# Peptides against a protein of PDB entry 5ONS, part 4

Target 1, 181 residues: chain A of PDB entry 5ONS
Amino acid sequence: MFKKFDEKENVSNCIQLKTSVIKGIKNQLIEQFPGIEPWLNQIMPKKDPVKIVRCHEHIEILTVNGELLFFRQREGPFYPTLRLLHKYPFILPHQQVDKGAIKFVLSGANIMCPGLTSPGAKLYPAAVDTIVAIMAEGKQHALCVGVMKMSAEDIEKVNKGIGIENIHYLNDGLWHMKTYK

## One batch from the design tools (peptide; aimed at target 1 Y88 L143)

Design b1_p9_3_s3 (made by RFdiffusion4, then SolubleMPNN; from b1_p9_3, 4 letters changed)
Fold by OpenDDE base, seed 1:
Structure b1_p9_3_s3 (fold): chain B 181 residues (1-181), chain A 9 residues (1-9)
Amino acid sequence: as target 1 above (181 residues)
Amino acid sequence: MAQEVVNDY
């Protein structure tokens, strides 16, 4: 989603959200990520305005005090940014790729099944379309936010093709935005 | 921390 993304070229505008819209988004976030509920008040304090950075390709980035928190495309599901995920690593279920897959993930490549089934990888139960944090062998912090394109069960059985779609990864265009006010 | 994460990879 952000491989060729640049804030100078791909950001259209930024709008401050109304209270009612913020409430709706918070409810959506809790529905999508139930474990976030106890933390949502510190992630999105009531006193702080919430903004949407509108980008090309129908991408919207939710921000508070310039911090990029979540993003979505075409009003689909919300994804946490890696920056937020690093602060709250439990927001997403995890999958772990092996060491050899790291360079490919960081180039924006989708995660192939062998990178999730090989020694050093850890594959946890997850259904198709689940948004997941991609961890890496020997590393503490997620390097990617992805979407399961196959169930964990099918990844193990088939063990070829795209297991997880790469949505957002370290050093992509979104990562390099850092903040936006 | 963000830069540390990048440096770790």
Scores: peptide ipSAE 0.495, ipTM 0.923, DockQ to the pose 0.232
OpenDDE base, seeds 2, 3, 4, 5: peptide ipSAE 0.475, 0.484, 0.480, 0.484; ipTM 0.917, 0.921, 0.919, 0.920

Design b1_p9_4 (made by RFdiffusion4)
Pose (drawn by RFdiffusion4):
Structure b1_p9_4 (pose): chain A 181 residues (1-181), chain P 9 residues (1-9)
Amino acid sequence: as target 1 above (181 residues)
Amino acid sequence: SFDFVEPDF
């Protein structure tokens, strides 16, 4: 989603949200990520203004104190930014690719099933369309936010095709936009 | 919650 994204060519503007809208978005975040509820006062303090950074192709980025928290396209599901995920790694279920796939996902490639079924990888049960944190064999921190395109069971069995869609990866355009200011 | 650390891959 952000492979060729930068602030100049992709950010149209930034709107500050009213209280009515903030509550609605928080509710959606709760529905989508149940375990995030106890942490929202910390992530989105009552005191701080909440802004949406509007981007081309109807991408929205939710910001608080200039920190990028979540993003979505159209009115689709919210995804945590990798920076927020690094602070709260439990927000998402995990999938671990083998170390050989690291170079490909850091270049924006989708995750193929061999990257999840090979030794060094760890594949956990997941239904299709689940938003997952991609972990790497031998690495402590997540490197990609993905969406299951095949269920985990199908990935084990079919073992060919895109297993996980690469949505956001370390040092993509979104990662490079460290703050909005 | 955890302090933010930029990883190296």

Design b1_p9_4_s1 (made by RFdiffusion4, then SolubleMPNN; from b1_p9_4, 6 letters changed)
Fold by OpenDDE base, seed 2:
Structure b1_p9_4_s1 (fold): chain B 181 residues (1-181), chain A 9 residues (1-9)
Amino acid sequence: as target 1 above (181 residues)
Amino acid sequence: MLEYVEPVY
């Protein structure tokens, strides 16, 4: 989603949300990520304005105090930014790729099944279309936010093709935005 | 919440 994204070229505008809209978004976030509920008032304090950075390709980034929190495309599901996920790693279920897969993920490549079934990888139960945090062997922080293109069960059985779609990864265009006020 | 540390890869 952000492989060719550049803040200077791909941001259209920024809008401040009405309180009613913010409430609706918070409810959506809780529905998607139930574990975030106790933390949501800390992540999005009521006293702080919430903004949407509107980008090309129908991408919207939810921000508070300049921090990039979540993003979505075409009114689809919200994804946490890696920066938020690093602070709250529990908001997504995890999958772990082996060391060999790291360089490919960091180039924006989708995660192939062998990178999730090999020694050093860890594959946890997850249904297709689940948004997941991609961890890496020997690393503390997630390097990617992805979407299961196959169930974990099918990844193990088939062990061929794209297991997880790469949505957002370290050093992509979204990562380099850092903040937006 | 965890204190943010820049990832190392």
Scores: peptide ipSAE 0.360, ipTM 0.905, DockQ to the pose 0.820
OpenDDE base, seeds 1, 3, 4, 5: peptide ipSAE 0.338, 0.354, 0.342, 0.326; ipTM 0.895, 0.906, 0.898, 0.881

Design b1_p9_4_s2 (made by RFdiffusion4, then SolubleMPNN; from b1_p9_4, 6 letters changed)
Fold by OpenDDE base, seed 2:
Structure b1_p9_4_s2 (fold): chain B 181 residues (1-181), chain A 9 residues (1-9)
Amino acid sequence: as target 1 above (181 residues)
Amino acid sequence: PLPYVEPVY
């Protein structure tokens, strides 16, 4: 989503959301990520305005106090940014790729099944279309936010093709935005 | 929640 993304070229505008809209978004976030509920008032304090940075390709980035929190495309599901995920690693279920897959993920490549089934990887039960945090062998922080293209069960038995779609990865265009006020 | 630490890769 952000491989060719550049803040200077791909940001259209920024809008401040009304209170009612914010409430709706918070409810959506809790629905998607039930574990975030106890933390949502900390992540999005009531006193702080919530903004959406509107980008090309129908991408929207939710921000509070300049911090990039979540993003979505075409009114689809919200994804946490890696920066938020690093603070709240439990927001998403995890999958772990082996060491060899790291360089490919960091180039924006989708995660292939062997990178999830090999020694050093850890594959946890997950249904297709689940948004997941991609961890890496020997590393503490998620390097990618992805979407299961196959169930974990199918990844294990088929072990061929794209297991997880790479949505947002470390050092992509979104990562380099850092903050936006 | 964890304090932010720059990822090492």
Scores: peptide ipSAE 0.452, ipTM 0.941, DockQ to the pose 0.834
OpenDDE base, seeds 1, 3, 4, 5: peptide ipSAE 0.443, 0.444, 0.437, 0.438; ipTM 0.939, 0.940, 0.938, 0.939

Design b1_p9_4_s3 (made by RFdiffusion4, then SolubleMPNN; from b1_p9_4, 6 letters changed)
Fold by OpenDDE base, seed 2:
Structure b1_p9_4_s3 (fold): chain B 181 residues (1-181), chain A 9 residues (1-9)
Amino acid sequence: as target 1 above (181 residues)
Amino acid sequence: MLPYVEPVY
């Protein structure tokens, strides 16, 4: 989503959300990520304005005090930014790729099944379309936010093709955006 | 919440 994204070229505008809209978004976030509910008042304090940075290709980035929290495309599901995920690593279920897959993920490539089934990888139960945090062998922080294109079961038994779609990864255009006020 | 540190890769 952000492989060729550049803040200077791809941001259209920024709007401050109405209170009612903010409440709706918070409810959506809790629906998607139930474990985030106790933390939302900390992540999105009531006293702080919530903004949407509108970008090309129907991308929207949710921000509070300049911090990039979540993003979505075409009114689809919300994804946490890696920067938020690093603070709250539990908001997504995890998958772990092996050491060899790291360089490909960091180039924006989708995650192939062998990178999830090989020694050093860890594959946890997950259904198709689940948004997941991609961890890496021997690394502390998630390097990618992805979407399961196969179930974990199918990844294990088929072990061929794209297992997880790469949505957002370290050093992509969103990562380099850092903050937006 | 965990304090943010720059990832090492």
Scores: peptide ipSAE 0.381, ipTM 0.915, DockQ to the pose 0.839
OpenDDE base, seeds 1, 3, 4, 5: peptide ipSAE 0.377, 0.379, 0.367, 0.370; ipTM 0.913, 0.916, 0.911, 0.911

Design b1_p9_4_s4 (made by RFdiffusion4, then SolubleMPNN; from b1_p9_4, 6 letters changed)
Fold by OpenDDE base, seed 1:
Structure b1_p9_4_s4 (fold): chain B 181 residues (1-181), chain A 9 residues (1-9)
Amino acid sequence: as target 1 above (181 residues)
Amino acid sequence: MLEYVEPSY
């Protein structure tokens, strides 16, 4: 989603949200990520304005105090930014790729099944369309936010093709955006 | 070749 993304070229505008809209978004976030509910008040304090950065290709980034928290495309589901995920690594279920897959993920490639089934990888139960944090063998922080294109069971059985779609990865355009006020 | 560098905050 952000392979060719540049803040200067792909951001259109920024709007500040009304309290009623913020409440709706918070409810959506809790529905998607139940684990964030106890933390939502410190992630999105009531006293702080919430903004949406509107980008090309119908991408919207939710921000508080300049921090990029979540993003979505075409009013689809929200994804956490890697920067938020690194602070709250538990808000997504995890999958782990082996060392060999790291360079491909960092190039923006989708995660192929062998990278999730080989030694060094860790494949946990997950249904199709689940948003997941992609961990790297031997590394502490998630390197990618992805979406399961196969169930974990099918990834193991088929072991061929795209297992997880790469949505947001370290050093992509969104990562380099850092903050926006 | 792309290498993973741990982010620091």
Scores: peptide ipSAE 0.419, ipTM 0.912, DockQ to the pose 0.089
OpenDDE base, seeds 2, 3, 4, 5: peptide ipSAE 0.250, 0.221, 0.209, 0.177; ipTM 0.867, 0.854, 0.832, 0.807

Design b1_p9_5 (made by RFdiffusion4)
Pose (drawn by RFdiffusion4):
Structure b1_p9_5 (pose): chain A 181 residues (1-181), chain P 9 residues (1-9)
Amino acid sequence: as target 1 above (181 residues)
Amino acid sequence: ALPPVEPSF
């Protein structure tokens, strides 16, 4: 989603949200990520203004104190930014790719099933369309936010095709936009 | 919350 993204060519503007809208978004975040509920007062303090950074192709980025928290396209599901995920790794279920796939996902490639079924990789049960944190064999921190395109069971069996769609990866355009200011 | 990090891969 952000492979060729930068602030100049992709950010149209930034709107500050009203209280009515903030509550609605928080509710959606709760529905989508149940375990995030106890942490929202910390992530989105009552005191701080909440802004949406509007981007080309109907991408929205939710910001608090200039920190990028979540993003979505159209009115689709919210995804955590990798920076938020690094602070709260439990927000998402995990999938671990083998170490050989690291270079490909850092270049924006989708995750192929061999990257999940090979030694060094760990594949956990997941239904299709689940938003997952991609972990790397031998690495402590997540490197990609993905969406299951095949269920985990199908990935084990079919073992060819895109297993996980690469949505956001370390040092993509979104990662480079450290803050909005 | 964990401290912010800049991972290297």

Design b1_p9_5_s1 (made by RFdiffusion4, then SolubleMPNN; from b1_p9_5, 4 letters changed; failed a check: a repeat of another design)
Amino acid sequence: MLPEVEPVY

Design b1_p9_5_s2 (made by RFdiffusion4, then SolubleMPNN; from b1_p9_5, 3 letters changed)
Fold by OpenDDE base, seed 3:
Structure b1_p9_5_s2 (fold): chain B 181 residues (1-181), chain A 9 residues (1-9)
Amino acid sequence: as target 1 above (181 residues)
Amino acid sequence: MLPEVEPVF
């Protein structure tokens, strides 16, 4: 999503959200990420304005006090930014790739099944279309946010093709945006 | 806290 993203070229505008819209978004976030509910008032304090940064390709980035929290495309599901996920690593279920897969993930490549079933990888139960945090062997923090293209069961059984789609990765255009006020 | 400037994982 952000492989060729640049803030100067790809941001269209920024809007401050009305209170009613913020309430709707908070409810959507709790529905999508039930484990976030106890933390949502810390992540999005009631006193702080919430903004949407509108980008090309129908990308929207949710921000509070300049921090990039969540993004979506074409009014689809919200994804946490890696910056938020590093603070709250429990927001997403995890999958772990082996050391050999790291360089490919960091180039924006999709994650192939063998990189999830090999020694050093860890595959946890997850349904197709689940948004997941991609961990790496011997690393502490997520390097990617992805979407399961196969269930964990099918990844193990078939062990061929794209297991996880790469949506947002470390050092992509969204990572480099850092803040927006 | 992760450094804000450098990619840490």
Scores: peptide ipSAE 0.059, ipTM 0.604, DockQ to the pose 0.371
OpenDDE base, seeds 1, 2, 4, 5: peptide ipSAE 0.056, 0.054, 0.057, 0.048; ipTM 0.602, 0.606, 0.606, 0.598

Design b1_p9_5_s3 (made by RFdiffusion4, then SolubleMPNN; from b1_p9_5, 4 letters changed)
Fold by OpenDDE base, seed 4:
Structure b1_p9_5_s3 (fold): chain B 181 residues (1-181), chain A 9 residues (1-9)
Amino acid sequence: as target 1 above (181 residues)
Amino acid sequence: MLPEVDPVF
């Protein structure tokens, strides 16, 4: 989603949200990520304005105090940014790729099944279309936010093709934004 | 705090 993304070229505008819209978004976030509920007041304090950075390709980035928290495309599901996920790693279920897959993930490549089933990888139960944090062998923080294109069961059984779609990864265009005020 | 590029990310 952000492989060719540049803040100067791909941001259209920024809007401050009304209270009612913020309430709706918070409810959506809790529905998608039930474990976030106890932390949501810390992540999105009631006293702080919430903004949407509107980008090309129907991408929207949710921000508070300039911090990039979540993003979505075409009013689809919200994804946490890697920066938020590093602070709250439990927001997403995890999958772990082997050491060999790291360089490909960091180039924006989709995660192939063998990178999830090989020694050094860890594959956890997850349904198709689940948004997941991609961890890496020997690393502490997620390197990617992805979407399961196969169930974990099917990844193990078939062990061929795209297991997880790469949505956002370290050093992509979104990562390089850092903040937006 | 995690820098932009952490070799141990």
Scores: peptide ipSAE 0.068, ipTM 0.636, DockQ to the pose 0.270
OpenDDE base, seeds 1, 2, 3, 5: peptide ipSAE 0.049, 0.051, 0.064, 0.053; ipTM 0.643, 0.651, 0.620, 0.653

Design b1_p9_6 (made by RFdiffusion4)
Pose (drawn by RFdiffusion4):
Structure b1_p9_6 (pose): chain A 181 residues (1-181), chain P 9 residues (1-9)
Amino acid sequence: as target 1 above (181 residues)
Amino acid sequence: ANPAVEPDF
């Protein structure tokens, strides 16, 4: 989603949200990520203004104190930014790719099933369309936010095709936009 | 919350 993204060519503007809208977005975040509820007062303090950074192709980025928290396209599901995920790794279920796939996902490639079924990888049960944190064999921190395109069971069996769609990866355009200011 | 990090891969 952000492979060729930068602030100049992709950010149209930034709107500050009203209280009515903020509550609605928080509710959606709760529905989508149940375990995030106890942490929202910390992530989105009552005191701080909440802004949406509007981007080309109907991408929205939710910001608080200039920190990028979540993003979505159209009115689709919210995804955590990798920076938020690094602060709260439990927000998402995990999938671990083998170490050989790291170079490909850092270049924006989708995750193929061999990257999840090979030794060094760890594949956990997941239904299709689940938003997952991609972990790397031997690495402590997540490197990609993905969406299951095949269920985990199908990935084990079919073992060919895109297993996980690469949505956001370390040092993509979104990662380079450290803050909005 | 964990501290902010810049992972090196």

Design b1_p9_6_s1 (made by RFdiffusion4, then SolubleMPNN; from b1_p9_6, 5 letters changed)
Fold by OpenDDE base, seed 1:
Structure b1_p9_6_s1 (fold): chain B 181 residues (1-181), chain A 9 residues (1-9)
Amino acid sequence: as target 1 above (181 residues)
Amino acid sequence: MLPDVEPVY
């Protein structure tokens, strides 16, 4: 989603959200990520305005005090940014790729099944379309936010093709934005 | 909550 993304070229505008819209978004976030509920008040304090950075390709980024928190495309599901995920690593279920897959993930490549089934990888139960945090063998912090294109069960059985779609990864265009006010 | 870090890969 952000492989060729640049804030100078791909950001259209920034709008401040009304209270009612913020409330609706918070409810959506809790629905998607039930475990976030106890933390949502410190992630999105009531006293702080919430903004949407509108980008090309129907991408919207939720921000509070310039921090990039969540994003979505075409009114689809919300994804946490890696920066938020690093603070709250439990927001998403995890999958772990092996050491050899790291360089490919960091180039924006989708995650192939062998990178999730080989020694050093850890594959946890997850259904198709589940948004997941991609961890790496020997690393503490997620390197990617992805979407399961196959169930964990099918990844193990088939062990061929794209297991997880790469949505947002370290050093992509979104990562390099850092903040936006 | 964990502190801000700049991961190195």
Scores: peptide ipSAE 0.293, ipTM 0.863, DockQ to the pose 0.879
OpenDDE base, seeds 2, 3, 4, 5: peptide ipSAE 0.290, 0.052, 0.052, 0.049; ipTM 0.868, 0.652, 0.667, 0.665

Design b1_p9_6_s2 (made by RFdiffusion4, then SolubleMPNN; from b1_p9_6, 5 letters changed)
Fold by OpenDDE base, seed 2:
Structure b1_p9_6_s2 (fold): chain B 181 residues (1-181), chain A 9 residues (1-9)
Amino acid sequence: as target 1 above (181 residues)
Amino acid sequence: MLPEVEPVY
């Protein structure tokens, strides 16, 4: 989603959300990520305005105090940014790729099944379309936010093709955006 | 909550 993303070229505008809209978004976030509920007032304090940075290709980035928190495309599901995920690693279920997959993930490539089934990888139960944090063998912080394109069960059985779609990865255009005020 | 980091890969 952000492989060729550049803040100067791909951001259209920024709008401040009304209270009613913010409440709706918070409810959506809790529905998507039930574990975030106890933390949501810390992540999005009531006193702080919530903004949406509107980008090309129907991408919207939710921000509070300049911090990029979540993003979505075409009114689809919300994804946490890696920066938020690093602060709250439990927001997403995890999958772990082996060392060999790291360079490909960091180039924006989708995660292939062998990178999830090999020694050094860890594959946890997850259904198709689940948004997941991609961890790496020997690393502490997530390097990617992805979407399961196969169930964990099918990844193990088939062990061929795209297991997880790469949505947002470390050092992509969104990562380099850092803040937006 | 964990501090903001610039992870090394």
Scores: peptide ipSAE 0.334, ipTM 0.904, DockQ to the pose 0.919
OpenDDE base, seeds 1, 3, 4, 5: peptide ipSAE 0.266, 0.249, 0.248, 0.328; ipTM 0.821, 0.817, 0.796, 0.904

Design b1_p9_7 (made by RFdiffusion4)
Pose (drawn by RFdiffusion4):
Structure b1_p9_7 (pose): chain A 181 residues (1-181), chain P 9 residues (1-9)
Amino acid sequence: as target 1 above (181 residues)
Amino acid sequence: SFPPVEPDF
């Protein structure tokens, strides 16, 4: 989603949200990520203004104190930014690719099933369309936010095709936009 | 929660 994204060519503007809208978004975040509920007062303090950074192709980035928290396209599901995920790694279920796939996902490639079924990889049960944190064999921190395109069971069996869609990866355009200011 | 980090891969 952000492979060729930068602030100049992709950010149209930034709107500050009203209280009515903030509550609605928080509710959606709760529905989508149940375990995030105890942490929202910390992530989105009552005191701080909440802004949406509007981007081309109807991408929205939720910001608090200039920190990028979540993003979505159209009115689709929210995804955590990798920076927020690094602070709260439990927000998402995990999938671990083998170390050989690291170079490909850091270049924006989708995750193929061999990257999840090979030694060094760890594949956990997941239904299709689940938003997952991609972990790397031998690495402590997540490197990609993905969406299951095949269920985990199908990935084990079919073992060919895109297993996980690469949505956001380390040092993509979104990662480079460290803050909005 | 954890402090912000800048990972290297």

Design b1_p9_7_s1 (made by RFdiffusion4, then SolubleMPNN; from b1_p9_7, 5 letters changed; failed a check: a repeat of another design)
Amino acid sequence: MLPDVEPVY

Design b1_p9_7_s2 (made by RFdiffusion4, then SolubleMPNN; from b1_p9_7, 5 letters changed; failed a check: a repeat of another design)
Amino acid sequence: MLPEVEPVY

Design b1_p9_8 (made by RFdiffusion4)
Pose (drawn by RFdiffusion4):
Structure b1_p9_8 (pose): chain A 181 residues (1-181), chain P 9 residues (1-9)
Amino acid sequence: as target 1 above (181 residues)
Amino acid sequence: PPPSFPPPP
């Protein structure tokens, strides 16, 4: 989603949200990520203004104190930014690719099933369309936010095709936009 | 700032 994204060519503007809208978004975040509920006062303090950074192709980035928290396209599901995920790694279920796939996902490639079924990889049960944190064999931190395109069971069996869609990866355009200011 | 969390399994 952000492979060729930068602030100049992709950010149209930034709107500050009213209280009515903030509550609605928080509710959606709760519905989508149940375990995030106890942490929202910390992530989105009552005191701080909440802004949406509007981008081309109807991408929205939720910001608090200039920190990028979540993003979505159209009115689709929210995804955590990798920076938020690094602070709260439990927000998402995990999938671990083998170390050989690291170079490909850091270049923006989708995750193929061999990257999940090979030794060094760990594949956990997941339904299709689940938003997952991609972990790397031998790495402590997540490197990609993905969406299951095949269920985990199908990935084990079919073992060919895109297993996980690469949505946001380390040092993509979104990662380079450290803060909005 | 958030507290520290354990690494994922």

Design b1_p9_8_s1 (made by RFdiffusion4, then SolubleMPNN; from b1_p9_8 with P1E S4A)
Fold by OpenDDE base, seed 5:
Structure b1_p9_8_s1 (fold): chain B 181 residues (1-181), chain A 9 residues (1-9)
Amino acid sequence: as target 1 above (181 residues)
Amino acid sequence: EPPAFPPPP
């Protein structure tokens, strides 16, 4: 989603949200990520304005005090930014790839089933369409935010095809955006 | 579409 993304070229405008809209978004976030509920007042304090940075390709980035928190495309589900996920690593279920996968994930590659069943990888229960944090063997911080294209069960059984789609990865265009005020 | 991992042998 952000392999060719550039803040200077791909941001259209920024809007400040009304209180009622913010409340609606918070509810959506809790529905998607139940574990985030106790932390939302810390992540999105009531006293702080919430903004949406509108980008090309129907991408929207939710921000508070310039921090990029979540993004979505075409009114789809919200994804946490890696920067937020690094602060709150528990808001997504994890999957782990082996050390050899790192360079490919960091190039935006989708993760095929064998990359999730190999030695050094760890595949945890997850349904299809689940947004997941991609961890790497021997690394503390998530490398990527992805989406399960198959269930964990099917990945193990079929072990062929795209297991996880790469959505946002370290050092992509969104990562380099850092802040927006 | 981005490349896939692992690459073919």
Scores: peptide ipSAE 0.169, ipTM 0.766, DockQ to the pose 0.026
OpenDDE base, seeds 1, 2, 3, 4: peptide ipSAE 0.123, 0.134, 0.153, 0.120; ipTM 0.748, 0.747, 0.761, 0.733

Design b1_p9_8_s2 (made by RFdiffusion4, then SolubleMPNN; from b1_p9_8, 3 letters changed)
Fold by OpenDDE base, seed 3:
Structure b1_p9_8_s2 (fold): chain B 181 residues (1-181), chain A 9 residues (1-9)
Amino acid sequence: as target 1 above (181 residues)
Amino acid sequence: EPPAFPPPE
């Protein structure tokens, strides 16, 4: 989603949201990520304005005090940014790839089933379409935010095809934005 | 589209 993304070229505008819209978005986030509810008040304090950075290709980024928190495309599901995920690693269920996969993930590669069943990888239960944090052997922080294209069970049984789609990874265009006010 | 890991056989 952000492989060719550049803030200067791909950001269209930034809008400050009305309080009613913010409330609706918070409810959506809790529905998607139930575990975030106890933390949402410190992630998005009521006193702080929420903005949407509108980008090309129908990408929207939610920000609070310049911090990039979540993004979505075409008003689909919200994804946490890696920067937020690093602060709150529990927001997403995890999957782990081996050391050899790191360079490919960091190039935006999708993860095929064998990359999730190899030695050094760890595959945890997850349904298809689940947004997941991609961890790597020997690394503390998530390298990537992805989407399960198959269930964990099917990945193990079939072990062919795309297991996880790469959506956002370290050092992509979104990562390099850092902040936006 | 982005590459795949591991590369398909």
Scores: peptide ipSAE 0.160, ipTM 0.756, DockQ to the pose 0.026
OpenDDE base, seeds 1, 2, 4, 5: peptide ipSAE 0.108, 0.126, 0.094, 0.104; ipTM 0.733, 0.739, 0.720, 0.727

Design b1_p9_8_s3 (made by RFdiffusion4, then SolubleMPNN; from b1_p9_8, 3 letters changed)
Fold by OpenDDE base, seed 3:
Structure b1_p9_8_s3 (fold): chain B 181 residues (1-181), chain A 9 residues (1-9)
Amino acid sequence: as target 1 above (181 residues)
Amino acid sequence: EPPAFPAPP
């Protein structure tokens, strides 16, 4: 989603949200990520304005005090930014790839099933379409935010085809945006 | 579209 993303070229505008809209978004986030509820007032303090950075390709980035928190495309599901995920790693369920997969994930590659069943990888139960944090052996912080294209069960059984779609990865255009006020 | 890892056969 952000391989060719540049703040100067791909951001259209930024809008400050009304209180009622913020409440609606918070409810959506809790619905998607129930475990975030106790932390949401810390992540999005009531006293702080919330903004949406509108980008090309129908991408929207939710920000508080310039910090990039979540993004979505075409009003689909919200994804946490890697920067937020690094602070709150429990927001997403995890999957782990082996050391050999790192360079490919960091180039935006989708993850094939064998990359999730190999030695050094760890595949945890997850349904299809689940947004997941991609970890790597020997690394503490998530490398990527992805979406399960197959269930964990099917990945193990079939072990062929795309297991996880790469959505946002370390050092992509969104990562390098850092902040926006 | 982005590449796949590992590469498909």
Scores: peptide ipSAE 0.091, ipTM 0.722, DockQ to the pose 0.026
OpenDDE base, seeds 1, 2, 4, 5: peptide ipSAE 0.083, 0.091, 0.080, 0.029; ipTM 0.721, 0.717, 0.714, 0.616

